# Peptides against a protein of PDB entry 7BDX: the designs that were tried, part 6

Target 1, 212 residues: chain A of PDB entry 7BDX
Amino acid sequence: EMGAAACTLLWGVSSSEEVVKAILGGDKALKFFSITGQTMESFVKSLDGDVQELDSDESQFVFALAGIVTNVAAIACGREFLVNSSRVLLDTILQLLGDLKPGQCTKLKVLMLMSLYNVSINLKGLKYISESPGFIPLLWWLLSDPDAEVCLHVLRLVQSVVLEPEVFSKSASEFRSSLPLQRILAMSKSRNPRLQTAAQELLEDLRTLEHN

## One batch from the design tools (peptide; made by RFdiffusion4, then SolubleMPNN)

Design b2_p25_8_s4 (from b2_p25_8, 9 letters changed)
Fold by OpenDDE base, seed 2:
Structure b2_p25_8_s4 (fold): chain B 212 residues (1-212), chain C 212 residues (1-212), chain A 25 residues (1-25)
Amino acid sequence: as target 1 above (212 residues)
Amino acid sequence: as target 1 above (212 residues)
Amino acid sequence: MLAEPRKLYDDFEAKAQLAAALAAA
């Protein structure tokens, strides 16, 4: 309980750029983010295929960790830190997103996806995550999730790739050959307005790339 | 391990006034400090009379908690919060300081004493802690500690009482009747310069009060 | 549209007085 509470507070205050800088300016940052990855991994492994998100202190703790990573990644120096010094954490996040079943740990997935999205704002970050083994299959795996928020954040990440020619060119062939077009089209007709808009915009972006 | 790491980071960033305000501005502060007190109490109870400070994640966690309290108490709004909304935590700190044996958990004692000292900067805080049952005996109990840093922070807290006539007048009779003068005199001759100075200053302050 | 980073919590502002602060080294 106390760990979750402390980590939740840290998550809350990490919304400040100054706090992110404070975290990163200390000598504890590397260790913290290393342990973060391990802790998240341990949690996911403990789920034993259970698709239900646990309402527990442990879940809250892991959510807070993912939230902290997201907030760090929201800041330029945080992205630089993650991409240069905590690649293992990024790899772990990608792995965990793949290891989770559709509908499993939806909130955690969303947080992890948000962190990846924030990292992708940095070209170096985008390059790194998009060049990760199985990245494209992972996107489609995640897009098969029944949760609209998961799908939304997947679409946003896909869009980050599509909107960067240098990155997209490297995966364009695989991307085009495996694109779940029908799924994205279905999302463009979603009752969820955010998902609908994201899918529509992505489809437009993809069409623009086909004509150029 | 992760809890200790997260809490340690929170401790580090709580050195910022803005972070303290962030902690207190949220709806989680009350719960956090409530759990903090309970966690510290549980830790102290677990020591089973062991005088050795444990080098463990648990110890680190509790140190970080005490550090956070100290940093919160260093800020005016933090003192106001503690004195108005987290009196149970203050009571717990006072209790734990009494429950610990001389030489037991020295680092934790120092942190707790520092938090009380910071609280004592606020007149309302000083009034509250000084009016706590057994406060004067507690001071002398703590002053019997072999550790110079513990004694130093006790002396500082005593000085806060002595330098505030409104507070001192309420305890003056008990204070004078139980004052471990020989102990304080011995400290004024300590090889520890900080302890020496603090004891000397306190003795001077006490003498000044006797002449007025 | 340029992708904007997303924070999960909002920012806050204010100032107060100083006492002995400790940071984890």
Scores: peptide ipSAE 0.023, ipTM 0.768, DockQ to the pose 0.053; fails the geometry check
Fold by OpenDDE base, seed 5:
Structure b2_p25_8_s4 (fold): chain B 212 residues (1-212), chain C 212 residues (1-212), chain A 25 residues (1-25)
Amino acid sequence: as target 1 above (212 residues)
Amino acid sequence: as target 1 above (212 residues)
Amino acid sequence: MLAEPRKLYDDFEAKAQLAAALAAA
């Protein structure tokens, strides 16, 4: 209970750029983010079933951790830190996103995807995550999730790849050959307006790439 | 491990006034500080012997909690919050300071005393803690500690009482009758310069009160 | 265009404390 409470407070205050700088400026950041990955991994491994008790202290603790990572990645220096010094954490996030089944741990998936999206704003970060083994299959795996919010953040991450020629060129062949176009088209007709818009934008970007 | 790490980071960033405001502005502050007291109490109760393993994760966690309270109390709005909304925590700190033996949990004592000192900067806070049952005996109990740093912070807290006529007048009789003057005099001759100075200042303040 | 970085909470500005504050060692 106390750990979750402390982590939740830290998550809240990490919305501040100055707090992120303070976290990273200390000698404890490396250890913290290392343990973060391990803790998240342990949590996911401990899940016996597809049902997550969202209100549990354990869940709240892990959500807060993922939230902190997201907030850190929202800042330029935070992205640089994660890409340079916390690659293991990024690898862990990618791993966990792959290990979770569709519909499993939806909120955690969203938080992790948001963190990866923030990382992807940095070209170094985008390069790193996109060059991870199985990244493209992972995107499509995640896009099969029944949850609209998960899919939304997957689409945003896909768009980050598509909009960066330096990155997209490397994976363009695999991307085009495995693109779940019908799924994306279905999302462009979603009743969820955010998902609909994201899917439409991505489709437009893809069409632009086909014509160039 | 992770809880301690998160709490330690929160402690570090709580050195900022804006972070304290952020902590208190959230809906989670009340719960956090309530659990803080309980956690600290559980820790102290779990101590089997006089020897504390300072490097344990559990110790680090509790130190960080005490540090957070101290940093919150370092800010005016934080003091006001603690005195108005977290009296149970203050009561717990006073209790724990009384429950610990001389030489036991020195670092924790220092942190808790620092928090009480910061609270005492607020007249409301000073009134509250000084009117706690057994407060004066507690001060003398703590002043018997073999650790110079514990004694230093006790003297500072005593000085807070002595320098506030509105508070001191209520306890002046008990204070004068039970004052461990010889102990304070011995401290004024300490090789520890900080302790020496604090004891000298207190003695000067006491002399001034006797002449008025 | 890529959207702005997303923060999950509102921004708070941090200021140093001048009172008897402690930082984690």
Scores: peptide ipSAE 0.019, ipTM 0.765, DockQ to the pose 0.055; fails the geometry check
Fold by OpenDDE base, seed 4:
Parts: structure tokens; C-alpha cells; sequence
Structure b2_p25_8_s4 (fold): chain B 212 residues (1-212), chain C 212 residues (1-212), chain A 25 residues (1-25)
């Protein structure tokens, strides 16, 4: 309980750029993010079945950790740190996203996807993530999630790839051949306005790429 | 391990006034500090014998908690919060300081004493602490500690009382009758310059009060 | 255009100050 509370507070204050810099400037940052990955992985591995106890201390703790990663990745120096010094954490996040079933641990997925999206703002980060084995299949796996927020954040991540020619060109063939177009089209007509917009934008971006 | 790491980071960043404000402005602050007291108490109660494992995760976690309290108390609004909304935590700290033997958990004692000192900057805080049952005996108990840092911070807290007539007058008789003058005099000749100075200053302040 | 990074909490400007109390490293 105390750990979750402390971590939650750390998550909250990590929204500040200065706090992120302070976190990263310390000699414990590396250890923290290493253990973070391990803790998140342990949590996901401990999940039996498809149900998550949202209110458990363990869940809250892991949510806070994922939130911290997200907030760190929201800052330029944080992205740089993650991409340079915590690649294992990125790998872990990708792995965990793949290991979770559709509908499972939705909140955690969203947080992890947000972190990946933030990392993807950095070209180096985007390159690293997109070159991870099974990245494209992972995107489609995640896009099969029934949760609109999950799908939204997946679409955003997909867009990050599509909008970067240097990255997209490397996987364009696989991307085009496996694109769940019907799924994205369906999302473009979602009642969720954010999801709808994201899907529409992505479709527009894809069309632009096909004409070029 | 993760909890200790997260809490340690929170401790580090809590040195910022803005971070303290952020911590306190959230809806989880009360719960956090409540659990903090409980956790610290549980730790101290779990100590068998006079030896502390300094490097244990539990120790580090509790140290970080005490450090957070200290940093919160270093800020005006933090002091106000503690004195208004977390008196139980203050009571717990006082209790734990009394329960620990001389030489036991030195680092924790120092942190707790620092927090109390910071709280004592607020007159309301000083009043509250000094009116706690057994406060004066507690000071002398703590002053018997072989650790110079512990003694230093006790002297600082004693000075906070002595320098505030409104507080000192309430316990002046007990204070004077029980004052371990020889101990303080010995400290005024310590090889530790900080301890020496603190003891000298306190002795000077006491002399001033006797002449008035 | 890529959307800006998303923070989960509202941003506040924090200034690192030398606190009178101990900070953990």
C-alpha cells in the first residue's frame, strides 16, 4: 500500500519537466527504470486469466510506474534517456503489450502505449521501437482490442510510423500487406470522437503515402 | 525494492517547493502521510535488538519516507499541512524517537529529528510538539545518544523551544530542573564543529534566559 | 502533424530549490 501511494505521488509530480530532470539527474534513475521494467513484467506474468483487479495495490503500483515512464517520455531529455539508457524498459513494454490479451489490463495498456507514443516523438526512439521484432504484428494485435482508448493510442503510434518516411520505408511492404484497413475504417466511424478523428487522420496520411 | 526506489526518488524530488505543493495539492496526500506514519511505526516495532540493517529495502524505504516528511516540513505550506492535517504523523515520529534506544537507527532518528525541527519553525508546530506528553524527557533521552548527528539535531530542536518564550515559559520549570547541563557542556567542547557550535549557541541562549 | 507528447497530469512549473532539508540522491 505504501509503495503504491509513494509511486502514485511520484507519478503525479513527474508531470513537471523539472521533476523529470531531477529524476534523471540522480544516480538512481537507471536502477529505478530497470526495476520498473521488471516489476511491470512480474505483474503481467502474475495475471491469471483475463481479469485485472483494478483496485489492487499491485495494479496501482504498476499503473503509477507506467505513468512515470509516460511522463518521462513526454520530456525531450526523458525520451533521450529512455532511448539511450533504458532500451530494456522499452523492450519490456513492447513485450507486455504483446502478452496481454484484448481487453486485458486496459489501463496499463493505455499507459504503456502512451509511453511508446511519447518515445516515438524522438526519431531515435521511433526507430528503435519500430525495429523491434514483431512490431507491426504487435500494432495489429493491439488494434484488435475492444477498448477505444487502447485503439486510439495504437492509431497514434501507427501514425508516428506512417508520418516518418525514414521509418516507414523500412517496413512499408509488411505494413501495407498486413494493414487492417477494415478495422481502421470502422474506427473512422466510431462514436468516440477522438478515436474517429485519429482513424480518419491516419487514413488520410495513408492515402497521401499511396499517391506518392 | 521497487517501492524503496520509487520512494527514494520521491524523496529526492520533494526538495522542491513546487513538488511539495504538488504532493499536498493532490487528493492522496492525507492517505500518504497516514500510511507513512504507520509504515514507520511498523518498521521500528519490527526491529529486534539494537542493530539496524542499514541497507535493507525496508530501511531505505522508511528513510525515504522520513526524508519526504522532512522535505515537506521544510516548506511553509508543508509545515502548515503537517500541523493541521497530519498531527498523528507528528505523534508517531515523537513516539518512535522515544522507542528507539541510544545508537539504534541513527539515520532514521536524524531524519525524524530534522522533520521535527522543520515543523518547529512554525509556531503552531512547535507548540504542538512541545505540548506532547513527555516531550522534555524525550529530548533528554535523545540527547543521550552517542551519535553526534542525533545530538546535533536534538540541540537544534531544544533551541527552537528555548528561543520561543511563549513555548518555553510553559515548561520552563521542568526544563530547568531536568536540563542535562553537563551533557550540553560536554557537547560544547566536541570535536564535531557543528555539534560544538550548536551546543555553544544553546548555552548562550540559556544564559540569556536566566538573566532575564 | 504528430500530436504533442501527452502527460497524464497537468503540467506545473517546478523550480528546483535548495531545500533546508536533506534530499535523497
Amino acid sequence: as target 1 above (212 residues)
Amino acid sequence: as target 1 above (212 residues)
Amino acid sequence: MLAEPRKLYDDFEAKAQLAAALAAA
Scores: peptide ipSAE 0.020, ipTM 0.768, DockQ to the pose 0.054
Fold by OpenDDE base, seed 3:
Structure b2_p25_8_s4 (fold): chain B 212 residues (1-212), chain C 212 residues (1-212), chain A 25 residues (1-25)
Amino acid sequence: as target 1 above (212 residues)
Amino acid sequence: as target 1 above (212 residues)
Amino acid sequence: MLAEPRKLYDDFEAKAQLAAALAAA
């Protein structure tokens, strides 16, 4: 209980740029983010066969950790730190997103996807995650999720790839050959306005790329 | 391990006034400080019979919690919050300081005493803690500690009481009748310069009060 | 006159944020 409360407070205050800088400026940052990855992995592995209680202290603890990573990645120096000094954490997040089933741990998926999106704001971060083995199949796997919010954040991450020619060119063939176009088209007709807009924008971006 | 790491980071960032304000401005603060007191109490109760491993995750966790409380109390709004909304925590700290033996949990004692000193900067806080049952005997109990740093922070807290006439007058009789003068005199001759200075200053303050 | 309050663990350097920050729910 106390661990979850402390981590939740740390998540809350990490919404500040100054706090993120403080987290990173200390000699504890590397160790913290290393253990963060291990903790998230341990949690996801524990879900095999047991009903996830989303309101459990363990769940809240992991959500807070994912939230902290997201908030750190929201800041320029935080992205630089993650890409330079915490690559194992990024690899862990990618792996965990692949290990989770559609509809499983929706909130955690959203937070992890938000963190990856934030990392993708930097070209170096975008290159790193997009060059990860199985990245394109992972995106389509995640896009099969029944949750609109998961799909929204997948589409945002896909858009980050598509809008960067240097990155997109490296995987364009795999991307085009495996694109779940019908799924994205269905999302462009969603009753969820955020999902609808994201899908429409992505479809427009893809059309622009086909004409170039 | 992760809980201790998260709490340690929260302790680190709580050194900022803005972070303290952020901690207190959220809807999680009351719950956090309530659980903090319970966690510290649980830790101290667990020390009965077992050798305290100061480097354990549990110890580091509790040290970080005490550090957070100290940092919160170092800020004006934090003192106000503790005195108005977290009195149970203050009572817990006072109780734990009484439950610990001389030489036991020195680091925790120092942090708790620092938090009480910070609270004592506000007249309302000073009144609250000084009017706590057994407060004067507690000060003398703590002053018997062989650790110079514990004694230093006790002397600082005693000085806060002595330098506030409204507070001192309420317990002056008990204070004068039980004053461990020989112990304070011995400290004024300490090889520890900080302890020596604090003891000398307190003796000077006491002499001034006897002439008034 | 009381001495100034003490802060502990002042080991923080500030870095810049560009992505969407979330508050803890």
Scores: peptide ipSAE 0.025, ipTM 0.765, DockQ to the pose 0.056; fails the geometry check

## One batch from the design tools (peptide; made by RFdiffusion4, then SolubleMPNN)

Design b2_p26_1_s4
Fold by OpenDDE base, seed 5:
Structure b2_p26_1_s4 (fold): chain B 212 residues (1-212), chain C 212 residues (1-212), chain A 26 residues (1-26)
Amino acid sequence: as target 1 above (212 residues)
Amino acid sequence: as target 1 above (212 residues)
Amino acid sequence: SEELKKKIEEEIEENRKLVAEIGAEI
C-alpha cells in the first residue's frame, strides 16, 4: 500500500521536466530503474492466464512505474539515460510486451508502448529497440491486440522504424515479408479516428518506400 | 525494496516547492499522508528495545517518509495542509517521539523534530502541537537524548513556543516548573557550536521573559 | 525535418496528457 502511494505521487510529479532532471541527477536513479524492471517482471509473472488488470495496490504500483519510465523517456536527457544506463529495463519492457496475451493488461501495455515510443525518438534508442531479438514479430503480436489504444501505439512505434532509413534498411526484408497488411488495412477503416489516421499514414509511408 | 526506492526519489524531489505544490494539488495527498503515519507507527512498534537504526529497506523507507513530511512542512501551503487535513499524522509523530527511547532511532527523531519545527512556524501549527497532551513532558524527555542533533532540534522547538506569547502564556506555569535548566545550561557549554548557540539563545529568551 | 520534429513534439505532448489521464484513473 505505502509503496503504491509513494510511487503514484512520484508518477504525478514526474510529468515535469525539472522533476525528471532531479531524479536523473540523483545517485539513486540507477538503482530505482534496475528494481523497476524486476518489479514489473515479477508482477507480470504473477498473472494467471485469464487475469486482466486488477484494481490492486500491486497493479497501481506497476502502472505508476511504467508511467514514470514514460515521463522520463519524454525528455532528451531521459532517453539518453535509459539507452545508456538502463538497457536492461528496455529489454524487460520488450519481454513483458511479448509475455502478455492480446487483451491482457491493456493499460500497462499502453504505458510500456508509450515509453518505447518516447525512447524511439532518440536514434540510439530506436536502433537499440529495433535490433532487439524478435522485435518485428513482437510488433505484429502486439498489433493483434483487440484494444485500439494498444494498436495505435504499436503503429506509432512501427512508423518510428519506417521513418528512419538507417534502421528500416537493416530489417526491410523481414518487415516486408511479415507485414500484417490486412490488419493495418482493417485499422485504416476503424471508427477510432486516431487509429484510423495512424494506420492511413503508415500505409502511405510504406507505399512511398516501395516506390523509391 | 521498490517502495523504499520510489519513496527515496520522492523525498529527493520534494525539496522543491513546485514539487510539494504538485503533491498537495493532487487528489492522492490525503491518502499518502494517512498511510505515512500508519507506516511509521508500524515500524516503531516493530523495534525491539535495544534495536537502533537498522540499515534496512524499511528504515530507508521510513526515513524518506519523514523527510517528505519535513519538506512539505517547509512551505506555507504544506504547513496549512498538515495542520488542517493531516492532524493524525502530527499526533502520530508526537506519539512516536515519546515511544522512542533516548539514543534510539536518532536520524528518524531528527527528521520528525524538523518536521514539527517546520509546522511550528505556522501559528496554527504551533498551537496544535503545543496543546497536544503531554507536549511539555515530551520536550524534556527528548532533551535527555544523548544525541546533540536531537537536542538541537528540541531546543529549536522549545524556542518556537517561547517566542510566541499567545502559546507560551497558556503553558508558562508548567513550562517554568518542569524546565530542565541544568540540562540546558550543560548544553550551553557543549563543544557542538550549533547546540551551544541554541542553548544560549534559549537561556537569554527565558531570562528576558522572567524580567518582563 | 522541422515538420517531423514538430510532429514528434506534438506526439510526446499527447502521450504526456494520456499518461496523466491514466494516472488520474488509477
Scores: peptide ipSAE 0.255, ipTM 0.868, DockQ to the pose 0.284; fails the geometry check
Fold by OpenDDE base, seed 2:
Structure b2_p26_1_s4 (fold): chain B 212 residues (1-212), chain C 212 residues (1-212), chain A 26 residues (1-26)
Amino acid sequence: as target 1 above (212 residues)
Amino acid sequence: as target 1 above (212 residues)
Amino acid sequence: SEELKKKIEEEIEENRKLVAEIGAEI
């Protein structure tokens, strides 16, 4: 209980850039983010047996952790910290996104995808994430999620790859050969305006790349 | 582990007034401070059997909680919040200060006394604390602590009572009848400059009250 | 009094330093 409450408050205040700088300026930041990855991994591994109710203290704790990582990644120095000093956490987030089934832990997936998207704003972060083993298959696995918010954040991450020629060129062959075009086209007709727009923009960006 | 790490980071960032305002502006503040008291109480009750090593995750957690309460009480809106909305926490801190033996959990006592001192800057807080059952005996119990920092913060809290005529008048008879004058006189000769000064100032304030 | 206010501000600042020092030790 208390840990989840403290972590939830930390999440709330981490929306401030000055708070993120204060978190990172201390000697405890590295330890905190290392344990964060371990805690999130432990939670996901526990899901196969006991249906952890989404309202459990453990679930709330992991949500708060994912929220903190997202808020850290929202600012330039936080992105730099994650990419330079917390790569294991990024690897853990990628792994957990692969371990979770479609429809499982939707909100956690959203937070984790948001964190990866924020990291992808840093070209070094985008390179690191996109060069991760199985990254392209992972994107398509995640795009099979029935949840519109999950799919939205996947499409945004795909767009970040597509918009960076230096990154996209390395994966372009695999990307083109495995692209779930029919799924993206279906999303471009979604009743969810945000999902619809993201899918349309991605389709336009992909068409532009075929003509260049 | 993770809870203590999160709480420690929250403690560090709570040194900012803006962070305290952010903590208190949320709907989760009441729950957090209620669980804080329960967690601190659970820790103190666990001390009688297992020598909780001061370096345990639980000890670190409780230190961070006490630090957060102190930082909240350091600002006007935080004091007002504690006195208006978290009285049970103040009662718990008073109880725990009574339950701890001289020389036991010195650093925790210091943080708790600092929080009470900060609350005492608010006249409503000073009234509330000083009207608590056994408050005067508690001050003298705490003043028997061998630690100079504990004694310093007790003397400061006593001074806050003595300097407020409306508060002091209610307890003046009990205060005068039980005052450990020899102990305070001994502290006024301490080699610790802060303790020496606090004891001298309190003795001067008490002399002024006898002449008025 | 202004003197009392100043004293309180100084004591609050000393307390903030001590809280930070204790926080650095854990």
Scores: peptide ipSAE 0.021, ipTM 0.828, DockQ to the pose 0.245; fails the geometry check
Fold by OpenDDE base, seed 3:
Structure b2_p26_1_s4 (fold): chain B 212 residues (1-212), chain C 212 residues (1-212), chain A 26 residues (1-26)
Amino acid sequence: as target 1 above (212 residues)
Amino acid sequence: as target 1 above (212 residues)
Amino acid sequence: SEELKKKIEEEIEENRKLVAEIGAEI
């Protein structure tokens, strides 16, 4: 309980850029983000056994950790820190997104996807994430989720890849051969306006790349 | 480990007034400070049994909690919050300071004394603390500590009582009858210049009150 | 492009709000 309460407060205050700078300016940041990855991994591994109630202290703790990572990645120095000094955490987030089943831990998936999107704003971060083994299959695995918010953040991450020619060129063949076009077309007709817009924009970006 | 790391980061960032305002502006503050008191109490109760190494995760966690309370009490809205909404935490801090032996958990005592001193800046806080049962005996118990930093913060808290006529008048008889004058005189000759100065100032304040 | 930068800043801010909303619900 106390750890989850402290971590939740830290999450809330980490919405401030100055608080993120203060977190990163300390000598404790590296250790914190290392333990963060381990804690998140341990939580996801425990989900296959016990029906850990989504409302558990452990769940709240991991959600707060994912929220903190997202808030850190929201600012330039935070992205630089994650990409330069906490790559194992990024690897862990990618792995956990692959290990979670469709419809499982939706809130955690959303937070982790938001963190990856924020990291992808940095070209070095985008390169690192997109060069991860199985990245393209992972995107399509995540895009099979029934949750519109999960799918929205996957589409945004796909768009970040597509809009960067240096990154897209390396994966263009695999991307084109495996693209779940029918799923994206279905999303472009979604009743969720945010998902609909993101799918339409991605389809427009893809059309532009095929004509060039 | 993860809880201690998160709480330590929260302690570090809570040195900012804006972060304290953000902590208190949330609906989670009351619960956090309630659990804080319980966690600190559980830790101190565990010290009589196991030689919990002072370097344990639990120790670090409790020190971070005491540091957060101190930082909250350092600002006007934080003092108001503690005095109005978290009195049980103040009662717990007073109790824990009484339960700890001389030389035991010096760092924790210093942080807790700093928090009480910060609360004493508010007249309502000073009244509440000074009207606590056994407050005057507690001050003298704490002043028997061999640690100069503990004694320094006790002397500052005593000075806060002495400099407020409305508070001192209620306790003046008990204060005068139990005052460890020989101990304070010994501290006024300390090699620690901060302790020496605090003891000298208190002796001057006491002389002024005897002549009035 | 300035347009892409603006879009990214808007998306970061939307994400920041959503993160705060999720944090308020938990």
Scores: peptide ipSAE 0.254, ipTM 0.868, DockQ to the pose 0.267; fails the geometry check
Fold by OpenDDE base, seed 4:
Structure b2_p26_1_s4 (fold): chain B 212 residues (1-212), chain C 212 residues (1-212), chain A 26 residues (1-26)
Amino acid sequence: as target 1 above (212 residues)
Amino acid sequence: as target 1 above (212 residues)
Amino acid sequence: SEELKKKIEEEIEENRKLVAEIGAEI
């Protein structure tokens, strides 16, 4: 209970850039983000056995942690910190996104995907996550999620890859051979306007790359 | 571990007035401060049996909580919040200060005393804590602590009472009859300059009141 | 491009809002 309450408050205040800078400027940041990864991993591993109630204190704690990571990655110095000093956390997030079943822990997936998207704004971060083993298959696994918000953030992450020639060129063959084009086309017709737009934009970006 | 890490970060960033305002502006504040009191109480109760190592994660968590309360009380809106909405927490802090033995959990005592001092800056807060049962005996109990920092913050809290005529008048008889004058005089000769100054100032304030 | 930068800034801000919304619901 108390840990979840503290973490939730920390999440809320981490929406401020100055708070993120303060978190990172302290000597506690490294330890915090290392334990964050472990805690998130432990939680996801616990889901395979007992249906932990999504509204548990533990769930709230993990949500708050994912929210904090997202907020940290939303600012330049936070991205630099994560990419330079907390790569294990990025690896953990990628792993957990793979371990979660479609429709499982949707809000957590959204937060983790948002964090990865924010990291992807940094070229070094984008390189790091995109070079992760199984990254492209993971994107397509996540894109199979029935949740529109999950899919939206996957599409944004895919777009981040596609829009960076240096990253895209390394994976272009795998990307083209495995691209779930029909799924993306279906999303471009979604009633969810955000998902629709993201899918349309990605399709346009992909078409532009085919003509070049 | 993770809870203590999160709470420690929250403590660090709560040194900012804007962060305190953000904490209090959310719907989570009431619950957080209620659980804070319970957590601190549970910790102190656990000390009577097993010598919990002072460097435990639990200890760090409680220290961080006490630090957060102190930082909240350091600003006007935080004092208003505590005095209006978190009186149980103030009662808990007073209780715990009574339950801790001289030399026991010195840093926690310091933080709790600092929080009470900050609360005492608000007249309503000062009234509330000073009207607590056994408040004056508690001050003298705490002043028996061998730690100079504990004693310093006790003296400051005593000074807050003495400097407020409306509060002092209610307790003046009990205060005068029980005042550990010899102890305060000894502190006025301390090699610790902060303790020395605080004791001297209090003695001057007390002398001024005797002549009025 | 300035346009890409603006788009990224908008997306970051949208994400920030969504993170806050999720946090308010939990």
Scores: peptide ipSAE 0.258, ipTM 0.869, DockQ to the pose 0.266; fails the geometry check

